# Peptides against a protein of PDB entry 5TUV, part 152

Target 1, 107 residues: chain A of PDB entry 5TUV
Amino acid sequence: KEVIDRLRYLKAEIEDLELKERELDQQKLWLQQSIKNVMDDSINNRFSYVTHEDICNCFNGDTLLAIQAPSGTQLEVPIPEMGQNGQKKYQINLKSHSGPIHVLLIN
Target 2, 107 residues: chain B of PDB entry 5TUV
Amino acid sequence: AQECQNLEVERQRRLERIKQKQSQLQELILQQIAFKNLVQRNRHAEQQASRPPPPNSVIHLPFIIVNTSKKTVIDCSISNDKFEYLFNFDNTFEIHDDIEVLKRMGM

## One batch from the design tools (peptide; made by RFdiffusion4, then SolubleMPNN)

Design b2_p23_8_s3 (from b2_p23_8, 10 letters changed)
Fold by OpenDDE base, seed 2:
Structure b2_p23_8_s3 (fold): chain B 107 residues (1-107), chain C 107 residues (1-107), chain A 23 residues (1-23)
Amino acid sequence: as target 1 above (107 residues)
Amino acid sequence: as target 2 above (107 residues)
Amino acid sequence: EIPIEYSATLDLTNPIPKYKAKD
């Protein structure tokens, strides 16, 4: 029957797609590991920075906070709520587990 | 049949996931290239200057950029070990990661 | 307890989504 044939076709295609997806997942894993290796290299790590000028060129007209933190640092933004003083509160919570956080103010 | 329809939906779902994963892989490749270009730029610049930049003049990866109005009042509470930060803003803000910055820099 | 609307982890191999606070 037409329906049966279509079902068989779809199942076969889905199986192929599953294989493709697993392949992509593996490729991502390898690429991520490659990036980590490159960035962890002592020489590369030494030069892995941007300047104030770089940041200013990317953004204009605002106050900028450059927050450098170790990989794995957790960032949370709660839903803005009205404060006790009647002002809406906007917050960022940062939690590092492996090292100190460094903040630069760029005007 | 209902089963046929269900498999059609599943097929489309998987196709979309595959497309997204392909895009993500491309982005990772670009990130790696951008990082290498950044390192090369900085290495060359320091060689010409015959010295590294001052410690507080650069932002080391990984980092995030928080941009807000120049009128925004920012308060920061820091733990003794500088592992925990609480930022309070009296107005809205945006968060951008280092990857986006490198893209904007044209790396 | 204030619910979190945005959460991310700084990771060199995983970009974080953009965040824009709402007025």
Scores: peptide ipSAE 0.518, ipTM 0.895, DockQ to the pose 0.871
Fold by OpenDDE base, seed 1:
Parts: sequence; C-alpha cells; structure tokens
Structure b2_p23_8_s3 (fold): chain B 107 residues (1-107), chain C 107 residues (1-107), chain A 23 residues (1-23)
Amino acid sequence: as target 1 above (107 residues)
Amino acid sequence: as target 2 above (107 residues)
Amino acid sequence: EIPIEYSATLDLTNPIPKYKAKD
C-alpha cells in the first residue's frame, strides 16, 4: 500500500538524517578543539587582542566597558528590580574560577 | 495515516536541526579565520612599531563589551578573592561578545 | 535567591547571545 511504502521511505530517510546529524556533531567538536588549539598557541595567544580603537570603531555614542575574563567565567544578569531609592537597578554579576578579571573603560 | 504524519514532522524537525548545525559550523570556521587575521594584523603592527602595545591599551581575548548611555552611572564591586565582580548600572545596557566584535571589525 | 534574566559562560568556541536590558 502507498501508506506502507511512504512509512518505509520516511523511516529510511530519518535514519540517514540521524547519521548526518551525528556527523555534524562530530565536526563541531573537532572544529571547537581546533579553535582551542589555535588560540592556546603561544604565538597566537600573545597577539590575541583588540585595541581601544577597534572597539570604538564598532560602537559609537555610548560608554563602553571592556571586560576580559578567562574562559569559563560565568555571567549573570538578574531581573531588574526596584531599588531602595525607588530606582530600577540593573546589574551584571561575573564569577571567574581560573583567573583574574580585567576591566577597561574605553570611552 | 497518523503515523505517516508523525514521521513527516520528525523528518522536518531533523532537517531544521541539521540546517542549524550547518550554519553553526560555518560560523565557527569564520571565527577561526577572523582570529587568525587578528593575530596577523597585530603581529605586523608590533613589528612596525618595534614594541608591544601598552598593557592597558589592548583587550585580550576572551572578552565582552558592555555598552550603555553616556549618562549611565556605573559602579563596580570586587569580591575578596578578586574573582567575583558586581557591576551596577542606573540605566539599561547591552552585552556583546568578542566574536561579534571581530565580525564588526571585518576580520 | 536572585531571579536571573540572563546567564552565559564565556567560551572561545561558543558565542553568547546578545543582551539588551529592558526598560
């Protein structure tokens, strides 16, 4: 029957798609590891930076904070709440586990 | 049949996931290229200048950029272990990662 | 416990979503 044939076809296609998805997952892992290796290289790491000018060229008209922190640093933004003064509070919480955090005011 | 419809939905779901993963892989490739270009730029610049940039004039990866209004008051509190930071803003802000910055830089 | 609106982990191989605080 046509329905049976369609079911068989769909099942076979889904199986192929599962294989493709696993392939892509593996490729992502390899690429991520490659990026880590490249960035951890001593020479590359030495030159892994941007300048104040770079940042200013990307953003105009605002106060800019540059926060450099180790990989794995956790960032949290609480839901803005009303403060004791009746003003809404906006916060950023950062927690590093492996090294210091460096903050620069760009402009 | 209902079973056929269920499988067709599953097929479409997998196709969309695959498409998303393919896009993510492409982005990772571009990120790696951008990083390499950044390293080359900086290495060449330092060679021409015959010296490294001042420590506080550059932002090392990884980093984030926080932008807010020029009128925004920003306060920063640091924990005893120097690994935890609390930023307080009296107005709204935006957060951008280094990957986005490199894209905007045209790397 | 403080309700969190946005959370992320800095990772060289995983971009974090943009955040814009709400008025």
Scores: peptide ipSAE 0.530, ipTM 0.898, DockQ to the pose 0.822
Fold by OpenDDE base, seed 5:
Structure b2_p23_8_s3 (fold): chain B 107 residues (1-107), chain C 107 residues (1-107), chain A 23 residues (1-23)
Amino acid sequence: as target 1 above (107 residues)
Amino acid sequence: as target 2 above (107 residues)
Amino acid sequence: EIPIEYSATLDLTNPIPKYKAKD
């Protein structure tokens, strides 16, 4: 008796949670579209940048690569492997499909 | 019963996903606010300077930051169309996206 | 194919996980 009642309760709750999850998914989609619209605005796009100073203030004493790439650009870091000279190799692979990648060296 | 236990596990899984999605929505909202603040800052700065910044002095969104030691040797191979980049480092590095940078900037 | 430790797609509306290479 208790088992049957518990099953009914759990199934009903899960159904409610499914509805809530779908609602959140839709809200995320709408918000993402809103952000895209804001960033695509001509005025906003014109001023959507950070300076060298901004970046330097965010990081302490390191060499910095600023890599500007279009949305959809794929980034991959392979598992570091030993080179022929015994030096461990660290690598980043970038692949853009919609436009060129621009790199700035800072510090 | 076993079915009750299975449903309870499923319920908890869904609750956790919902919590994560709620957090993601909050982050997106903050990102949008940060972006708007960035745009306003840059607009005012250019008005005060009566000129835009030099093209190579700013990093346009979207971007990532790769930081590494000052001693790190960095090699880069670029495709003809600049759509593909291969970076080689002789030491460790970190990757940060523009969203994190805006947060560090206090936007 | 080379085993990948970390992968991401740049997206203005989807932040990428922070990555730190290990020694």
Scores: peptide ipSAE 0.532, ipTM 0.897, DockQ to the pose 0.811
Fold by OpenDDE base, seed 4:
Structure b2_p23_8_s3 (fold): chain B 107 residues (1-107), chain C 107 residues (1-107), chain A 23 residues (1-23)
Amino acid sequence: as target 1 above (107 residues)
Amino acid sequence: as target 2 above (107 residues)
Amino acid sequence: EIPIEYSATLDLTNPIPKYKAKD
C-alpha cells in the first residue's frame, strides 16, 4: 500500500510540475516580447550602444573586433583545420538576412 | 516498484528542468535591467556632453565582441552588400555577446 | 560541407554561448 500511495503522490506531483513548467514557458515568451518592445522603442534604441572605452574596460591586452549585426544573423565557426600553407586556420562566418554588418576594430 | 522508480526519475527530471527555466527567466530579467541602465547612462552622458557621440565611436546593440591576441593576423572578406563576412585568424579567438559585455560593465 | 564547431544566431532575447577557440 505504501507503493500505491507513493505512486499516487508522484503522479499528482508530476501533473503539478507540468503546469508549472508550462507557466514558466509562457512567462519566458512574455518577457522576451517585453524585451523586444523595450529595445524597439525609439528612445531606448537611440541610446542602445556601448563605447570603445566600455569594451576596452571589459577586455585588456587583446585586439578586439566589435561586430554589430542585425538580429537573426547567423554565426558559424568551422572546426579549426590546418591550412594549405601549413598553418592552422581559425574562421568566423557571418551571414545576415536583414541588414548590413558593421565592424569596428578596437586596439 | 519499477513504476515508482520511473516516476521518481521523471519527477526529478522535471524539477531540474523547472529550475533551469527559472534561472533563465531570472537572467532575462537581469538583461532587461542592464539594458535600461545602459540607456539611462548614455542619455545622461549625452546630456552632459551636449551632443551625441561620433557615429564610429559606438557599437549599437546587438553586437558580439571577438577578442584575440595582438599578434593575431586578421583577414576579412566582405560581400558586396555587406551581408556576409568571412574572418580569418592565424590564432585562437574568443566570442562574447553584448549581454556578457553589459555584465562586465556592471550594468 | 564544412564541419562547424560552433554556431549561433544573434538574438536579443537569447544569449549566445561563449566560445573559445582551442589550439
Scores: peptide ipSAE 0.532, ipTM 0.897, DockQ to the pose 0.817

Design b2_p23_8_s4 (from b2_p23_8, 11 letters changed)
Fold by OpenDDE base, seed 3:
Order: structure tokens, then sequence, then C-alpha cells
Structure b2_p23_8_s4 (fold): chain B 107 residues (1-107), chain C 107 residues (1-107), chain A 23 residues (1-23)
């Protein structure tokens, strides 16, 4: 029957897609590890930086904070809440577990 | 049949996920390329200058950029070990990661 | 317990989507 044949075909295709998806997941993991290895290399790490000019060229007219923090640093932005004076509070919470955080005011 | 339709929906869902994962994988590859280009640029620049840049003139990866209005008042509370930061803004802000910056830089 | 609008972990291999606070 047409329906039965279609069902078998679809099931087989879905199984194939599942395999492809798992393959992509593994490829992502390998690539992520590769990136970590490259970026953790002593020579590459020495030159893994951007300049003030680089940042300024990417943004215009605003106050810019550059926050350098170790990998694994947690960032949280609470839902803005009203202050006692009626002003909304906008907040960023940063928590590092492996090293200090460094902040630069770009402009 | 309804079962056939259900499987076709599932098939399409998986195809979309695979497409997304393929895109993410490609982005990771581009990120690695951008990083290598950044390193190459900086190595060349330091060779030309015959010295490394001043420590406070560069932002080391990984980092984020926070941009806000010039009128925004920013308060910051820092732990003694600089592992924890609390930023308070009296207005809205935007967050961008280093990967986006590298893209904007054309790396 | 503070309601969180946005949460992320800095990771060189996991990009953080751009974020803008809302009024």
Amino acid sequence: as target 1 above (107 residues)
Amino acid sequence: as target 2 above (107 residues)
Amino acid sequence: EIPIAYSATLDLTEPIPPFKTTD
C-alpha cells in the first residue's frame, strides 16, 4: 500500500537524519575542542586581543565598557525593577570562578 | 494518513535542526578563522612596532562589550578579588560578545 | 531569588547572542 510504503520510507529517512544530527553534534564538539586548543596555545593566546581602536570602529557614539573575564564567567541580567525613586534599575552581574575580571572604559 | 503526516512533520523538524546545526558549525569555523586572522594581525603589528602594546590599551579574549548612552550613569561594585562585579545602570544597555566584535572588525 | 531576564556563560566556543535590555 502507498501509505505503508511511505511510512517505511519516512521512518528510514528519519533514522538517517538522526544519524546525521548525531554526526553534526560530534563534529561540533570536535571543532569546539579544536578552537580551545588553538586559543589556549601560548603563542596564539599572547596575541588574542583587540585594541581600543578596534572597539571604537565597531560602535559609535555610546559609552563602551570592555569586560574581559575568564572563560566560565557567569553573566546575569535581572529583570529591571523599579527603584524607590521610581527609576528602573538595570543591572549586570558577573561572577568569575577562575580569575579576575578586568574592565576598560573605551569611550 | 495521520501517521504519515506526523512523520513528515517530524522529518521537517529534524531537517530544520540539522540545517541550524550546520549553520552553527560553519559559524564556529569562521570564528576560528577570524581568531587566526586576529592573531596574525597582532603579531605583524607588534613586529612593526618592535614592542607589545601597553597592557591597558588592549582587551584580551574572551570579553564582552557593554554599550549604553553617554548619558547613562554607571555604578560598579567590585569584590576584593575582582572575581565578582555588579554594574548598575540608570538606563538600558546592550551586550555584545567578542565574536561579534571580530565579525564587525572584518576578521 | 531574583528573576533573571538574561543569563550566559562566557565561553570561547559558545557565542552569546546580542542582548538589549528592555524598558
Scores: peptide ipSAE 0.539, ipTM 0.902, DockQ to the pose 0.840; fails the geometry check
Fold by OpenDDE base, seed 1:
Structure b2_p23_8_s4 (fold): chain B 107 residues (1-107), chain C 107 residues (1-107), chain A 23 residues (1-23)
Amino acid sequence: as target 1 above (107 residues)
Amino acid sequence: as target 2 above (107 residues)
Amino acid sequence: EIPIAYSATLDLTEPIPPFKTTD
């Protein structure tokens, strides 16, 4: 039966795709670990920075805040709410668990 | 057949996920390359200057950039240990991570 | 509990999508 053959073929293909997806997942994990190792290297870490000029060249005309925080720092933006004075509140909440946060005003 | 159709839908779903994961892997590879280029640039620059940059003149990874209008009033509340930050804006803002910055820098 | 419009964790191996607040 053609339908039966098609079903068998599709099931086999899906199995192959599942294997491929697992392979990609594993590759991602290995690559992520590689990146961590590279960036945690003492020499690389020493030079892992950008300048004010770098940031200014990426953006134009606005106020720019650079917020340096340790990996794992949590960032939250609440839904804007009306303040007591009728002004909407736009907020950013940052919480680090491993080290201090440093903020720079670029322009 | 309904079963055949269901499997074909699943097949297509898996194909799309695989495509997305392949793209994500490519981005991670490019990210690592960009980081290495950044490190190389900074090492060379410091060699030429014969000194490291001033501490408050650079932004160390990881970081985020907050972009808002120059008219925006920004208030910041900081915990004693500087582990927690609360930013208040009277207007809208944008957030960009360091990975995007490196891309914009052409690293 | 505060309703959150956007949340993320800083991680060099996990990019954070660009975000723009809504009016």
Scores: peptide ipSAE 0.522, ipTM 0.899, DockQ to the pose 0.829
Fold by OpenDDE base, seed 2:
Structure b2_p23_8_s4 (fold): chain B 107 residues (1-107), chain C 107 residues (1-107), chain A 23 residues (1-23)
Amino acid sequence: as target 1 above (107 residues)
Amino acid sequence: as target 2 above (107 residues)
Amino acid sequence: EIPIAYSATLDLTEPIPPFKTTD
């Protein structure tokens, strides 16, 4: 029967796709670990920075804050709501668990 | 049959996930390359200058960039240990991570 | 409890999508 054949075909293909997806998941994990290893290297870590000029070249016309924080720092933006003065509130909450946060005003 | 249709939907769902994961892997590869290029650039620059840049003149990874209008009033509340930050804006803002910055830098 | 519009964790191996607040 055509339907039965189609079902068998689809099931076999889905099984192959499952294998492919698991392969990709594993590859991502390995790549992420590789990136961490590279960035944790003492020499690479020493030179893992951008300059004010770099940022200015990427953005223009607005006030720019550069916020450097340790990996794992949590960032939250609440839903904007009206404040006591009748003005809408826009917020960023940052919480680090492993070190201080450093903020630079670029322009 | 309904079962056939269900499997076709699942097949398509898996194909889309695989496509997304492939794209994410490609992005991670590019990120690692960009980082290595950044390190190389900075190493060369410091060699030419024969000194490291001043601590407050660079932004170490990881970081985020917040951009907002020049007219936006920004208030920042900081914990005593600088582990917690609360930014208040009187207008809208945008957030960009370091990965996007490296892309814009052409690394 | 304040509802959150955007949440992320700084991680070099997990990019954060660009975000823009809404009026």
Scores: peptide ipSAE 0.515, ipTM 0.896, DockQ to the pose 0.854
Fold by OpenDDE base, seed 4:
Structure b2_p23_8_s4 (fold): chain B 107 residues (1-107), chain C 107 residues (1-107), chain A 23 residues (1-23)
Amino acid sequence: as target 1 above (107 residues)
Amino acid sequence: as target 2 above (107 residues)
Amino acid sequence: EIPIAYSATLDLTEPIPPFKTTD
């Protein structure tokens, strides 16, 4: 019947899609490793930076903090709550496990 | 049939996941290209200047940018080892990672 | 302990989506 044929087709297609998804997962893994290798290269690492001008060209009219932190650094923003002074507090928590954090005020 | 409907839902779910994964892979590729372009730009710039930039004038990857109003009061508490940072803002802020910055730079 | 509105881990291979604090 038509339903049986549709079921057969769908099962076959799902099997093919599963293979494609696994292929993409593997490609992502390899690409991520490639990116790590590229960025860890001594020459690339030496030149892996942006300037104050670069940042200023990307953003205008505001105060900009540049926070350089090692990979793996955890970032948390609590839900804004009322402070003791009746003022809402907005907060960023950073926790590094492998190295110091460096902060620059851009403008 | 119910089984046919279930498989069609599963098929569509897998198709959407595959589409998302393909997009994520493309973004990773673009990130790697942008990084390589950044490195090339910086190498050329330092060659032209015949010196590296001042150490406090550049932001090394990986980093994030915090954008807030010029009127925002920012307080920062730092651990002794500089592994933990607590930022307090009296107003809202935005967070952008280095990847977005590279995109805005046109890398 | 503290309710978190946004959480991320800095990783060059895992982009962090842009975030804007809400009032």
Scores: peptide ipSAE 0.528, ipTM 0.899, DockQ to the pose 0.819; fails the geometry check

## One batch from the design tools (peptide; made by RFdiffusion4, then SolubleMPNN)

Design b2_p24_1_s1 (from b2_p24_1, 13 letters changed)
Fold by OpenDDE base, seed 5:
Structure b2_p24_1_s1 (fold): chain B 107 residues (1-107), chain C 107 residues (1-107), chain A 24 residues (1-24)
Amino acid sequence: as target 1 above (107 residues)
Amino acid sequence: as target 2 above (107 residues)
Amino acid sequence: ELPIIHKSSIPTGFIFKGPEEMFV
């Protein structure tokens, strides 16, 4: 009897949690779409940038590359493998389908 | 009972997913705020300067920052349409997305 | 030493592909 009651309670709670999770999923989609709409706005898009100074203030002492690309650009970093010359190959592969990629050397 | 234990495990699993999704929603809200703050900053700055920044002096979203040692040798292969890039480094590097950069900027 | 990728837990403008151990 005690076990039966516990089972009934747990099943009901899980059902409520399922509903809650679906609600959160919908909210996430809504927020993501909202952000996209804000970023795609012509005025916001015009001013959606950072400066060299901004980047330099965030990072010190290293070479900095800034890579700008259209949304949806694929960025792949393979596991470093030994090259023909015995040196490990550290790579970044970029592929865009909707526009050119732009690279800036910051420092 | 085993069934009771199974349901309790499932309950806990769902609770953890819900917690994670709630955290992600909060992050989305903060990202939206950061973006709006960035846009506002840049609009104000351009108004004060009475001109837009030079085209190669700013980095538009979306972007990534690659930082590596000053001693790192970087090679880049580019497709004709600039839709594909292959970067080769002789040493390791770090990649930071635009969201992290905005966080570091205090936006 | 592996490259390190700092990205948010939610989708961004870039689609990242790489070993899980690179992401922090």
Scores: peptide ipSAE 0.704, ipTM 0.917, DockQ to the pose 0.875
Fold by OpenDDE base, seed 3:
Structure b2_p24_1_s1 (fold): chain B 107 residues (1-107), chain C 107 residues (1-107), chain A 24 residues (1-24)
Amino acid sequence: as target 1 above (107 residues)
Amino acid sequence: as target 2 above (107 residues)
Amino acid sequence: ELPIIHKSSIPTGFIFKGPEEMFV
């Protein structure tokens, strides 16, 4: 009886958790669409930028590159491999399908 | 009973997934807030300056920041249409997405 | 040492590809 009651309780709880998970999935999709709509708005898009000062305030002491690209741009960082000269190859591969990529040297 | 144990494992698995999804949802909310704050800041700043910033002085979303040592040698290969970039570094680097930068900015 | 990538759980535009060890 005790085991049966525990099983019933667990099954009921799992069903509730399934509902909760589906609710969260729906909320995520809704919020993602909301964010997209806000960002795609012409007025918001006009002001969706940071300045060189903003970046410099966040980072110091290093070389800083800012790379702006269209949404959907692929960024790949391979595992560094040893080159023929004995030096590791550190790389960033960028591929855009919808527009040009822009690079700015901050400092 | 084995069935009870199996259900408890499943329950825990679902709880963990829900926790992860809740965290993602919270991050989305913060992203939306950060973006709105950024837009408001920039609108106010441009109103005070009575002009938009120079085109090359700002970094439009979406963007990433690459930071590396000042001693790091960086080479870049660009496709004709600027849709593909290959960066080569002689040392390691860090990449920060725009959301992480906005967080550092306190947006 | 490996490059480090600081990305949000849900990025705004870039699609990241790389070893899991690089992401923090």
Scores: peptide ipSAE 0.703, ipTM 0.917, DockQ to the pose 0.859
Fold by OpenDDE base, seed 4:
Structure b2_p24_1_s1 (fold): chain B 107 residues (1-107), chain C 107 residues (1-107), chain A 24 residues (1-24)
Amino acid sequence: as target 1 above (107 residues)
Amino acid sequence: as target 2 above (107 residues)
Amino acid sequence: ELPIIHKSSIPTGFIFKGPEEMFV
């Protein structure tokens, strides 16, 4: 009886959880689309930037590069391997498919 | 009670997925809020200054910030169309995406 | 030392590729 009751309870709960998960999936999709729409708005796009001051306030003492690229740009950081000269290779590979990449030296 | 055990595992798996999805939704909401705050700040700032910021003085989204030592030597190879970049560093670095930067800015 | 990548869990503009140990 206890096992049967537990099975019934679990099945009912799982059904409720399935509904909840689907709800969350829909909300995620909606939010993602909403964010995209907001960012793609011409007025918002015009003001979607940070300043050098913003960056400098967030970071101190190091060299800072700002890299701006179109959405969907691929950024790959390979595992540092020993180069032919015995020096580790620290790399960033960037590949854009829709527009040019822009680089700014902040400090 | 193998049936109960199987359902318990499934229940726990679903609960964990729901928890993760809830966290992702909260992050999306925060991203949207941060973006809206950024846009509002910039609009207000430009209104006060009565002009837009100078070109190349701002970094538009999406962007990343690369942080490395001032002693780090950085080499960059660029494709003819500027769609591909290869950065070489002689030391390690840190990358921060735009969302992380906005968080540091308090947006 | 491995490079460190600070990114949000939800992809935004850039698509990051690299070993998991780099991401924090």
Scores: peptide ipSAE 0.703, ipTM 0.917, DockQ to the pose 0.843
Fold by OpenDDE base, seed 1:
Structure b2_p24_1_s1 (fold): chain B 107 residues (1-107), chain C 107 residues (1-107), chain A 24 residues (1-24)
Amino acid sequence: as target 1 above (107 residues)
Amino acid sequence: as target 2 above (107 residues)
Amino acid sequence: ELPIIHKSSIPTGFIFKGPEEMFV
């Protein structure tokens, strides 16, 4: 009876958790769409940028590249491998399907 | 007993997923707030300056920041349409997405 | 030494592909 009671309790709790998870999924989808709508707004889009000063304030002492690309751009970083010259290859591969990529050097 | 154990494992897994989803939801809310704050800041700044910033002085979202040593040699191969980029580094680097940058900016 | 990628847990503009050990 104790096992049966525990089973009933667990099943009921799992059912409640399933409902909670579905609620969170819906909220996430709603919020994601909301963010998209806000960012796609013409006025917001016009002002959706950071400055060189902003970047310099966040980072110091290094070379900084700012890469702007359309949403959905593919960014791939392969595992560094030894080149023919014995030097490790550190790479970034970018692929956009909806527009050009823009690169800025930040000093 | 075995069924109880199985359900307890499932319950725990669901609890962890819910926790993760709650955290992600909060993250999304903060992202939206940060973006709105960024837009407001930039609108105000441009109003004060009575003109938009120079085109190459700002980085539009979405973007990434690549951080590497000042000694790092960077080579870039670009497709004709600028849809594909290959960056080669002679040393390691770090990548930061726009969300992290906005966080560092305190937006 | 592996490159390090700092990204949010939720996909944004860029779609990242790479080994898990690079992500922090």
Scores: peptide ipSAE 0.699, ipTM 0.916, DockQ to the pose 0.862

